# Designs tried in a protein design run: peptides against a protein of PDB entry 4A54. Part 96

Target 1, 94 residues: chain A of PDB entry 4A54
Amino acid sequence: MSVADFYGSNVEVLLNNDSKARGVITNFDSSNSILQLRLANDSTKSIVTKDIKDLRILPKNEIMPKNGTKSPSTNSTKLKSAETYSSKNKWSMD

## One batch from the design tools (peptide; made by RFdiffusion4, then SolubleMPNN)

Design b2_p28_5_s3 (from b2_p28_5 with K6T D9S F10Y E17K E20Q Q23L E27K)
Fold by OpenDDE base, seed 4:
Structure b2_p28_5_s3 (fold): chain B 94 residues (1-94), chain A 28 residues (1-28)
Amino acid sequence: as target 1 above (94 residues)
Amino acid sequence: LPPFVTPESYSEEAIGKALQKSLELLKE
């Protein structure tokens, strides 16, 4: 079963140091065995799976503080591709 | 709150299985 099946789920992770992390599962790095959570402050927490003691899915009704994801206004800087027409007018004067 | 689930290992598959088990427990 893939962790990707649970993207978007709220999870609480109990770490081996007895600390807890709560967030939304956003990604899993299979190469490095890293679970990524989006925290309440919209930051990303990377958790190495070897540090996980226990985990649980949280019910939807738990008011995770909806930190209003300020949708980064992707200022789509329209990269005006300045088509530098390099008109290399190589006037080769023979 | 639902019970914690302990993954069997640190592999992606084990984490996925733990998540699935947790979800099932949440529905009980």
Scores: peptide ipSAE 0.718, ipTM 0.949, DockQ to the pose 0.527
Fold by OpenDDE base, seed 1:
Structure b2_p28_5_s3 (fold): chain B 94 residues (1-94), chain A 28 residues (1-28)
Amino acid sequence: as target 1 above (94 residues)
Amino acid sequence: LPPFVTPESYSEEAIGKALQKSLELLKE
């Protein structure tokens, strides 16, 4: 069975150092044996499989404790995409 | 919360199998 079958699943990984990581499975690097998780803060954590002690899939409704990292209020600065009006300088060849 | 599953090895297949087992346990 491929890890890809579980893309989008919430997983908790217990590492060999007894730390835990929680996130959504987004990718697996087969060449390097690296599991990639998207964390609650939208960052990506790469976990080498040799560092995995245990894992479990979490229920969908489990509110991943949003580590109260204050979502940086992305001030939606509406970057008005300045439509760079590409002035087609029609080079009139006389 | 469901129980943890220990992968049998560090291969992709083993991780996949562990995930599958975990999913099955979650459905019980």
Scores: peptide ipSAE 0.718, ipTM 0.949, DockQ to the pose 0.570
Fold by OpenDDE base, seed 5:
Structure b2_p28_5_s3 (fold): chain B 94 residues (1-94), chain A 28 residues (1-28)
Amino acid sequence: as target 1 above (94 residues)
Amino acid sequence: LPPFVTPESYSEEAIGKALQKSLELLKE
């Protein structure tokens, strides 16, 4: 089973230093064994799995203060096609 | 709130299994 199956879930993690982190699972770095959580303030916390003591999934109804920072709508900056200014080479007849 | 689950190891698979167990406990 992959951690990716739980992307978007709200989780509380108890760390080995007895601190707690709460957030939404956004990513897992398999190469480095890092769990990434989006916190209530929209910051990202990276947790190395070796620092995890315990974890639990929280019910959906717990109002994480959705600081609804609207994902910046990728304003598709319409790449204005650089109109290739055809330099009319004025052929001097002489 | 549901109980905490302890992963069996620090591998991705173990974390995934712990998450699955936690989800099952939440449904209970």
Scores: peptide ipSAE 0.718, ipTM 0.949, DockQ to the pose 0.513
Fold by OpenDDE base, seed 3:
Structure b2_p28_5_s3 (fold): chain B 94 residues (1-94), chain A 28 residues (1-28)
Amino acid sequence: as target 1 above (94 residues)
Amino acid sequence: LPPFVTPESYSEEAIGKALQKSLELLKE
């Protein structure tokens, strides 16, 4: 099971130093074992997994202190810009 | 609020499993 399956989920992480972080899972660095959360202030927090004591997914209806900026969930559909290879068929008629 | 889940290790797979377990607990 991949952490990517939970991208967009709101989670609370309890760290080994007893601090807590809440945010939306935006990425996971598999090479370095780093969980990335987008916080309420739109900043990104990188958490090394070795520092995680406990975690939980928060319910959708939980009023996250969403600072009222409707972050448009721009489903950044990575529009794979179909680089329309305009094959300029330069049909040189001689 | 749902209970906390403790990952079994620091691997991506373990974190993923912990997230899945947490999701299951949330649905109860």
Scores: peptide ipSAE 0.717, ipTM 0.949, DockQ to the pose 0.602

Design b2_p28_5_s4 (from b2_p28_5, 9 letters changed)
Fold by OpenDDE base, seed 5:
Structure b2_p28_5_s4 (fold): chain B 94 residues (1-94), chain A 28 residues (1-28)
Amino acid sequence: as target 1 above (94 residues)
Amino acid sequence: LPPFVTPKSYTEEAIGEALQKSLELLKK
């Protein structure tokens, strides 16, 4: 089962040092085994899986303070294809 | 609040399984 199936879920993670982190699962780095959480203050916390003791999914009704940071609409900046101005080397054979 | 689930290992698969188990417990 992939962690990607739970992107967007609110999770509480108990770490091996007995600290807790709460946030929305936004990404998992499979190469480095890192779970990424978006916190209530819109910061991102990266957690190495080896530091995870326990986890639980939280119910949707817990109003995480939606700091209404609008997901930046990916303004697809249309990469205007730089028209390669072919500099016509006018070889004036005079 | 639902109970905590302990992953069986630190692999992506084990974390995924723990998340699935937690979700099942939440629905109960």
Scores: peptide ipSAE 0.721, ipTM 0.950, DockQ to the pose 0.524
Fold by OpenDDE base, seed 2:
Structure b2_p28_5_s4 (fold): chain B 94 residues (1-94), chain A 28 residues (1-28)
Amino acid sequence: as target 1 above (94 residues)
Amino acid sequence: LPPFVTPKSYTEEAIGEALQKSLELLKK
């Protein structure tokens, strides 16, 4: 069964070092055997499968503990698209 | 919360099977 069938699922992974990671499955790198999770802070964690001890799918309604870290107001600096004013220098040849 | 599932190996197939088993346990 492909890991891709579970993209978008919320999973908790217990690692061999007894640490835990929780996130949404976003990708699997078959060449390198890497499971990618999107964490609550929108960062990506790459987990080598050999480091996985256990895993479980979490229910959809489990509010991932929003670590109350105040989402820094990312001032979306609107990249002002520099309108390249194509100055059509109409070279009027008289 | 559902129980943890231990993958049988580190292959994609084994991880997929573990995920499937976990999903089945979640639905019970």
Scores: peptide ipSAE 0.727, ipTM 0.950, DockQ to the pose 0.561
Fold by OpenDDE base, seed 4:
Structure b2_p28_5_s4 (fold): chain B 94 residues (1-94), chain A 28 residues (1-28)
Amino acid sequence: as target 1 above (94 residues)
Amino acid sequence: LPPFVTPKSYTEEAIGEALQKSLELLKK
């Protein structure tokens, strides 16, 4: 079963050092065996799977403080297509 | 709160299976 099936789920991870991390599953790096969680402060926590002792999916009704993800206003910097005016300087050699 | 699930290994598949088991436990 793929971790991707659980993207968007709120999970609590108990680590081998007895610390806990809570967040939304956003990504899994299979090459490096890293589980990525978005935390309440909108930061990303990367957890190496070998450090995971236990995990559980949390019920939706837990009021995760929806820190309003300020959608980064992607200032769509309209990449003004710098029309590379290829000024063909036709240097006419006389 | 639902019980914790211990993954059988550290592979993606094992983590996925643990997540699935956790979800099933949450629904009971």
Scores: peptide ipSAE 0.727, ipTM 0.950, DockQ to the pose 0.524
Fold by OpenDDE base, seed 3:
Structure b2_p28_5_s4 (fold): chain B 94 residues (1-94), chain A 28 residues (1-28)
Amino acid sequence: as target 1 above (94 residues)
Amino acid sequence: LPPFVTPKSYTEEAIGEALQKSLELLKK
């Protein structure tokens, strides 16, 4: 089974040094056996698989302290309503 | 929170299997 099947999942990893990392799986380097997590501060943590003791997928509803990355304000480009200039073509029939 | 899963090895396949097992435990 490929790790790619779980891209976008929120995971907690317990490392052999008893530290923990939480983040979203963004990539896996198969050549070097490195799991990449995007952390709450938007940084990327690279974890060598040999350092992984345990892992678990976290439920979607767990409020990860999303550092409020301001949802990119969709600059609602206020489509200025094209004022339909009703050019009254006053066809003056002379 | 779901229980931790211990990978059987450090290969991509083993990590993938551990993730799958964790997902199954989460759905229970």
Scores: peptide ipSAE 0.727, ipTM 0.950, DockQ to the pose 0.620

Design b2_p28_6_s1
Fold by OpenDDE base, seed 1:
Structure b2_p28_6_s1 (fold): chain B 94 residues (1-94), chain A 28 residues (1-28)
Amino acid sequence: as target 1 above (94 residues)
Amino acid sequence: EEEERKKEEKEREELTKKLKKALEEILK
């Protein structure tokens, strides 16, 4: 499946520099391998895919890390739900 | 309720794996 199938998903991205970003996937540039996230403050962050160390999809209404996650804990940040959050992104599988 | 939560978590984990795989394929 393609990255586009995950548009509207709320994700936490761990970068190679150990920084983290949380946001909703709004776009993916296949030519340049750039993932775009809409952050809680409504700004957009562009992330080069090769700079991603790890990522995980977060619950729609919960951005707090689940117990037992392999990723380092981050500060709780409430993310605004994107209107593009489709049923497919509501944990439906092909 | 607990079973439903567990199911949703599992589904999210599987979707995460799929997303990671999709991104990895682009880097090949």
Scores: peptide ipSAE 0.535, ipTM 0.885, DockQ to the pose 0.378
Fold by OpenDDE base, seed 4:
Structure b2_p28_6_s1 (fold): chain B 94 residues (1-94), chain A 28 residues (1-28)
Amino acid sequence: as target 1 above (94 residues)
Amino acid sequence: EEEERKKEEKEREELTKKLKKALEEILK
């Protein structure tokens, strides 16, 4: 099983600096061992795998809070479906 | 249902273990 099998999964990542990130796995850079997450604000966060202290897969319907904003209390916000990003060969000459 | 919820939690735990293993293999 590869990391790519988990694209679209909602995860919580605990980093070595004790900070946390929550997002959907959108890509993995195997060359640099970088995990890419899409956050609740639709931005992306790149995490170096060696900086991961712990992680867990979250329920699909779990509400992901946005930084700096209070989550609306009433509506269960489902995470937006993750797009799979494919890395193209940087050495391709067109 | 409580039993179904426990089952789902167990499944997520197993998937989490698999993801961790996949990441560990990359770091070797």
Scores: peptide ipSAE 0.549, ipTM 0.888, DockQ to the pose 0.438
Fold by OpenDDE base, seed 3:
Structure b2_p28_6_s1 (fold): chain B 94 residues (1-94), chain A 28 residues (1-28)
Amino acid sequence: as target 1 above (94 residues)
Amino acid sequence: EEEERKKEEKEREELTKKLKKALEEILK
């Protein structure tokens, strides 16, 4: 099983400095061992895997506490796969 | 409902273990 199998999982990461980060796993750089999390504010945090003290997968329903704003009912943002609307420009020749 | 929640929690714990293992394998 690869880290990629967990893309989209909401996780809490405890770092060696005892700080915590919560976010959705969006990417893993295997070359540099960097785990990327999308945070509640839609920013991305890069975490060096060796700096991880502990990690847990959060329940799907656990809405990351947005600072002060009413957690919008995170409808499962199905990452709408950008349907590349290939606008086939139908060149109607005259 | 409680049994289902416990089951889901166990599954999540197992997934967590798998994720940890996957990360550990990369660090080796």
Scores: peptide ipSAE 0.556, ipTM 0.889, DockQ to the pose 0.404
Fold by OpenDDE base, seed 2:
Structure b2_p28_6_s1 (fold): chain B 94 residues (1-94), chain A 28 residues (1-28)
Amino acid sequence: as target 1 above (94 residues)
Amino acid sequence: EEEERKKEEKEREELTKKLKKALEEILK
């Protein structure tokens, strides 16, 4: 299994400094071994994998602590695939 | 209901284990 298989999972990460982060796995940078979490405030936290002491997948229904600000609607940014509009330049040579 | 909760917990535990393994493989 790859880390990518867990995209969208809500996790609690315990760091080596004993701090904790909770968020949804949004990306993994394989080149730098950086795990990206989307936090409750919609910010992104980048975590170096080597700094992870422990982690656990949280239940889907685990209420992320409601900081009083409206949980931003998971705007699924539809990555609109850049339709490469191949502009057919029909150069009609008359 | 309790059994179902236990099942879900076990599944989550297994998924957690898999994720940990995936991360460990990256660090090797």
Scores: peptide ipSAE 0.560, ipTM 0.889, DockQ to the pose 0.365

Design b2_p28_6_s2
Fold by OpenDDE base, seed 3:
Structure b2_p28_6_s2 (fold): chain B 94 residues (1-94), chain A 28 residues (1-28)
Amino acid sequence: as target 1 above (94 residues)
Amino acid sequence: EEKKKEEEEKKREEETELLKKAIEEILK
């Protein structure tokens, strides 16, 4: 099974510095070992896999807060699918 | 319904492990 089989999955990534990132897997750069996530604000975060301490797949219906949101219930949003954002990914071919 | 949710959670856990393995295999 490949990482590509999980494109579109919503994940929470725990980094070695104990920071967390949540987003949809949009790409995996095998050459550089970089996992790309689309965040709630539609920005892209590149994570070096060596910096990953742990990760988990989140429920599909889980709503993610946007950056700057103090309350998840106030300004929460559901992440777009990877398919919708894939055309905007810098690693995607048009 | 609760059983279904539990099964879905279990499935996500299994998928999580598969994803971890997939990442690990590329790092080798």
Scores: peptide ipSAE 0.555, ipTM 0.896, DockQ to the pose 0.468
Fold by OpenDDE base, seed 1:
Structure b2_p28_6_s2 (fold): chain B 94 residues (1-94), chain A 28 residues (1-28)
Amino acid sequence: as target 1 above (94 residues)
Amino acid sequence: EEKKKEEEEKKREEETELLKKAIEEILK
């Protein structure tokens, strides 16, 4: 089992600083241990895996707040399915 | 369909653990 098997999965990541990020796994840099998430605002967040305290896979139909906000809001959007995105072989750190 | 919901939740939990393990293997 590899992280690549989970590309397109919607995840919530709890970081060591107790902040949370929600997004779709778009890429993983194994060499640098960097997980890339596409956020609700279509931006990309790079997370160093050693900074991850915990994570969970979210339901595909779970509504995520726009603009990558942590807390649910009335202004929520459905995350796009993995089928709508192609895995990028190129990655960049934030 | 509560049973289906429960099964989907269980599946996501299992997938979550697999993902965690996959990440952990890289960090070793």
Scores: peptide ipSAE 0.558, ipTM 0.896, DockQ to the pose 0.513
Fold by OpenDDE base, seed 4:
Structure b2_p28_6_s2 (fold): chain B 94 residues (1-94), chain A 28 residues (1-28)
Amino acid sequence: as target 1 above (94 residues)
Amino acid sequence: EEKKKEEEEKKREEETELLKKAIEEILK
């Protein structure tokens, strides 16, 4: 099982500095060991996995507290597959 | 309804442990 199997899961992360982050797992950079969370304000937070003290998966229905903006209707956020823009470097040798 | 909630919580705990293991394996 890989971290990718949990993309879209809402998690609470406890960091070694006792700070907490809550967000949806959007990506994991295995090369740099960085977990990316989308926060309630639609920003992305990158967390170095070595800084994680503990984590837990939250219930799907647990609305991330948006500071001030209206709870977006839980329409099925189709995780638009990040189209890997394969930059085809077309080296056209003229 | 309470039993269903307990089962869902147990499932989330199991999934949480799997996620922790997945992260730990990458750090090895």
Scores: peptide ipSAE 0.564, ipTM 0.897, DockQ to the pose 0.398
Fold by OpenDDE base, seed 5:
Order: C-alpha cells, then sequence, then structure tokens
Structure b2_p28_6_s2 (fold): chain B 94 residues (1-94), chain A 28 residues (1-28)
C-alpha cells in the first residue's frame, strides 16, 4: 500500500515540537519525504515526514477542508505549497 | 448504530496504521 492510496483523507498530524496540523492529504513527495496537506483555509502546508511524531485519520463527519484538484499521479514530484515545515531536514525544490 | 460506529472507528484505526507503514517504507 502507498501513501497515494490515502489522498483525500482528513488527518491530524502531531509534530515533534508538539504542535498540530489538520488537513487533507493532497500529495506526497517521496524523493524529499514531504507530506502535503490542504488546510481549512484552503492553504497548503508541506511537512517533512521526519518531523512527524504521530498522525491519525479523522472521521469523515468532521469538518474538512474543501476538496480541490484531482489526486496527483504517483509519479508527480512537483509540489505547490504556501509554507514548508522543516526541523531536521534540508529541502530544496527543483 | 453503535456497533456500526465502533466498526467504522476500528476501520479508521487500521487505515491509520497502514498509512504510517506506507510512510515508513518510503523513509527506508
Amino acid sequence: as target 1 above (94 residues)
Amino acid sequence: EEKKKEEEEKKREEETELLKKAIEEILK
């Protein structure tokens, strides 16, 4: 099973700094290990997976961000994000 | 209805573990 199988799922992410992010999984960059979430305000947050302490899939009946574009293909490496969270890794977008 | 809710919660827990494993496999 791949991360792509969970695109569109609403998740809560607990980060290593004990902050939380909640959003819909829109993409995963396997090359850079970046999880992309669409937040409730329709912005996109990029999270380095090494910064994740824990995560859970939320019930569908909870308030979810708006559904946007079609799920990207598993081969898509290009990310569009408003912000990137990184504490342990250095990441550069080509 | 309560039994159905419990089943859905269990399913979400299983899916959560699968997602965690999927992320872990990419980090290897």
Scores: peptide ipSAE 0.560, ipTM 0.896, DockQ to the pose 0.304

Design b2_p28_6_s3
Fold by OpenDDE base, seed 1:
Structure b2_p28_6_s3 (fold): chain B 94 residues (1-94), chain A 28 residues (1-28)
Amino acid sequence: as target 1 above (94 residues)
Amino acid sequence: EKEKEEEEKKKREELTKELKKAIEEILK
C-alpha cells in the first residue's frame, strides 16, 4: 500500500515537538519525505515525516472545526465535515 | 450500532498501521 492510497484521509499528526496537526492528506513527496495536509482554515501544512512522532486516521464523519488557526480546537462551534475537506485537492508543494 | 463503531475503529487502526508502514518504507 502506498501513501497515495490515503489521499483524502483525515489525519491527526503528533510531531516530535509535541504539537499536533490535523488535516486531510493532499499530497506526499516521496523524494523529500514531505506529507502535505490541508488544514481546517484551508491552508496547507508541509510536514517532514521524520518529524512525525505518531499519527492516526480520523473517521470520515468526524467534523473538523474550521478556524483561522493551523491547529483547530476540537471545542470549536463551527465545524466542517472531513468529506468536505477531502473534496479539495491541492497538489502544489509549499 | 456500537459493534459497527468498534469495527470502524478497528478498520481505522489497521489503515493507520498501513499508512505508517507506507511512510516507513520510504524512509528506509
Scores: peptide ipSAE 0.538, ipTM 0.878, DockQ to the pose 0.508
Fold by OpenDDE base, seed 2:
Structure b2_p28_6_s3 (fold): chain B 94 residues (1-94), chain A 28 residues (1-28)
Amino acid sequence: as target 1 above (94 residues)
Amino acid sequence: EKEKEEEEKKKREELTKELKKAIEEILK
């Protein structure tokens, strides 16, 4: 099996520094041996595989702790389509 | 229900093992 077969899997990664990362596997760079995780905050964390001490696949139902940080409301600034006012040049014939 | 949970756990453990192997193969 390839790492790509596990894309979309929720994993907990224990790093050699005893820190933990939890996220969904989104990519693996085989050339650089970098595992990319999408974290709960939708950020991406790149992990060098050599720094991985241990990992485990988490159940799908483990709701990533909703960090209740309000997703910044992307104020979709409605780009008001500049109504090109076609100025009717009234050619006044004198 | 507990049996199902244990089965799923076992599956995850197996998948975890496979993932570890897949990573290890690349490091090799």
Scores: peptide ipSAE 0.555, ipTM 0.882, DockQ to the pose 0.330
Fold by OpenDDE base, seed 5:
Structure b2_p28_6_s3 (fold): chain B 94 residues (1-94), chain A 28 residues (1-28)
Amino acid sequence: as target 1 above (94 residues)
Amino acid sequence: EKEKEEEEKKKREELTKELKKAIEEILK
């Protein structure tokens, strides 16, 4: 199974610093290894997976963040490839 | 009802294991 199969699941995450976070899995950035959780206050928390000590899926009946928030449109910030302006200094030899 | 609750708990535990595996596979 992929992490995407668990989108919408309510989870408790235990971090290496012994802090805990609870929320719904909304996204996973595989490139940066970041798990995104929507918290009870409808804010989003990004967690680096290397900082996760343990996690568990919670029952659906536990206080879940309000379902209604539209998945934040991943504005794929199209990293406009910095057009390397190759300044062709056309040295006009006179 | 208690039997159903235990079954659901077991399912969540299994899904938790699968989620952990899925995360580990991406980190490789």
Scores: peptide ipSAE 0.547, ipTM 0.879, DockQ to the pose 0.302
Fold by OpenDDE base, seed 3:
Structure b2_p28_6_s3 (fold): chain B 94 residues (1-94), chain A 28 residues (1-28)
Amino acid sequence: as target 1 above (94 residues)
Amino acid sequence: EKEKEEEEKKKREELTKELKKAIEEILK
């Protein structure tokens, strides 16, 4: 499986400094080995994978303390695949 | 209901292991 298969999962991350972060996995930068979490306050936290001591997937029903911000409707922003506008060069032969 | 909860917990633990492996594979 890839890390991308876990996008949208709620996780708790324990860092090497014994601090904890909780959030939803939104992205993983494989080039830089950075895990991105969306926190309860809708901010994004970037975590270097090397700084992770441990992690666990949390139950879906664990209500992140919603501070009153509207549950972002998981509008699955389908990353609209950049429709490669194949600019069909319509060679208008005059 | 308790049995279902334990099964779900076990599933999360397995998924956690898979996630850890997926991260480790990228670090190699």
Scores: peptide ipSAE 0.539, ipTM 0.879, DockQ to the pose 0.385

Design b2_p28_6_s4
Fold by OpenDDE base, seed 4:
Structure b2_p28_6_s4 (fold): chain B 94 residues (1-94), chain A 28 residues (1-28)
Amino acid sequence: as target 1 above (94 residues)
Amino acid sequence: EEEEKEKEEKEREEKTKKLKEAIKKILE
């Protein structure tokens, strides 16, 4: 079973910093282990799975609370774009 | 009606468990 099987599920995520996020699972980045949630305000929140302490699927009838839960400081780990240093070996044959 | 709610809750708990397992498997 994959995380993709749960797309569209409404979940509550408890983070390691004890903050909570509620939203619908819209995507999962397996390469970076990032769970994406659509929040009640239609914004998307990316959660690193290692930061998840606990999670639960909410009942279908639970209206996503509009409560301004303090945005957990998404440490935007700036994915440093690995500058592919294309070392152009300029073979100058003189 | 209470039995149906209890069944739905159990199904939700099972789904939650499966989701947790799926996430855990990716972290491994």
Scores: peptide ipSAE 0.581, ipTM 0.893, DockQ to the pose 0.314
Fold by OpenDDE base, seed 1:
Structure b2_p28_6_s4 (fold): chain B 94 residues (1-94), chain A 28 residues (1-28)
Amino acid sequence: as target 1 above (94 residues)
Amino acid sequence: EEEEKEKEEKEREEKTKKLKEAIKKILE
């Protein structure tokens, strides 16, 4: 299975610097090992795969907040606390 | 409905594992 099989998947990436990125996989540069994510603001973020500490595919229903449409302020946006991606499947690059 | 959600979560976890493996193979 190749990374290309996951194009269009919404992912959360945890980087080695403990920063997080969320976006849709749009491309993979095999020559440079760079994963490209389209972010919620339609910008593209390039991530060097060596800098990836962990990643997960997000459910389809987690619509990346597109800045545009007034999702009606239903008050109870239970910000379901970012379920801290439980340390269970620590992707060890060992 | 709960069983369907669990199935979808397991499928997503499996897909995640496969993606991680695909990336790992590139780094090797």
Scores: peptide ipSAE 0.589, ipTM 0.893, DockQ to the pose 0.377
Fold by OpenDDE base, seed 2:
Structure b2_p28_6_s4 (fold): chain B 94 residues (1-94), chain A 28 residues (1-28)
Amino acid sequence: as target 1 above (94 residues)
Amino acid sequence: EEEEKEKEEKEREEKTKKLKEAIKKILE
């Protein structure tokens, strides 16, 4: 089996500095021993394999933690429904 | 349901092991 057989797998990588990276395996550069992960923000992180302390494949149902970048609160501009005041034109037939 | 979860976890662990082995082989 090759690393390529695991492309598309969601993994958590623990690095030697105790930092963690989580992403989908998109590529492996065998010449440079670099594992490429696609992160939740669609960016790519390159990890040198020698820096990997541990790794695990995550279950499919594990939602990648959205880095809580505060999604800009789309100010839901409450479109104040223009209450079309139906002006009752009282046709006063005098 | 618990048995299915345990099975999936074991499969994931096996896949993890295989991935680690694949990486190790490249480093050798």
Scores: peptide ipSAE 0.595, ipTM 0.894, DockQ to the pose 0.393
Fold by OpenDDE base, seed 5:
Structure b2_p28_6_s4 (fold): chain B 94 residues (1-94), chain A 28 residues (1-28)
Amino acid sequence: as target 1 above (94 residues)
Amino acid sequence: EEEEKEKEEKEREEKTKKLKEAIKKILE
């Protein structure tokens, strides 16, 4: 199984600093090992996978983020910058 | 209804496990 098989899943991520993030998995940057989540406010959070302490897929009855901009469906996406918490998607297709 | 909820929970737990394993493999 690859991370791409879980695109569209609503997840809760626990970080090493004990903070939490909730969102839909929209993309994974294999080059930088960055997981992208779309949050409830339609912003994008980029999480470096090494900073993840734990995660879980949320039940369907949990509030899901709105479907925003079209997300890339391929692993050929490169982020412009690593370790970003931008409200905008920063990716390019190679 | 309770049986269906239990099934859905088990499926979610299994998916969670698989996702965690997929992330772990990337870090290796």
Scores: peptide ipSAE 0.580, ipTM 0.892, DockQ to the pose 0.365

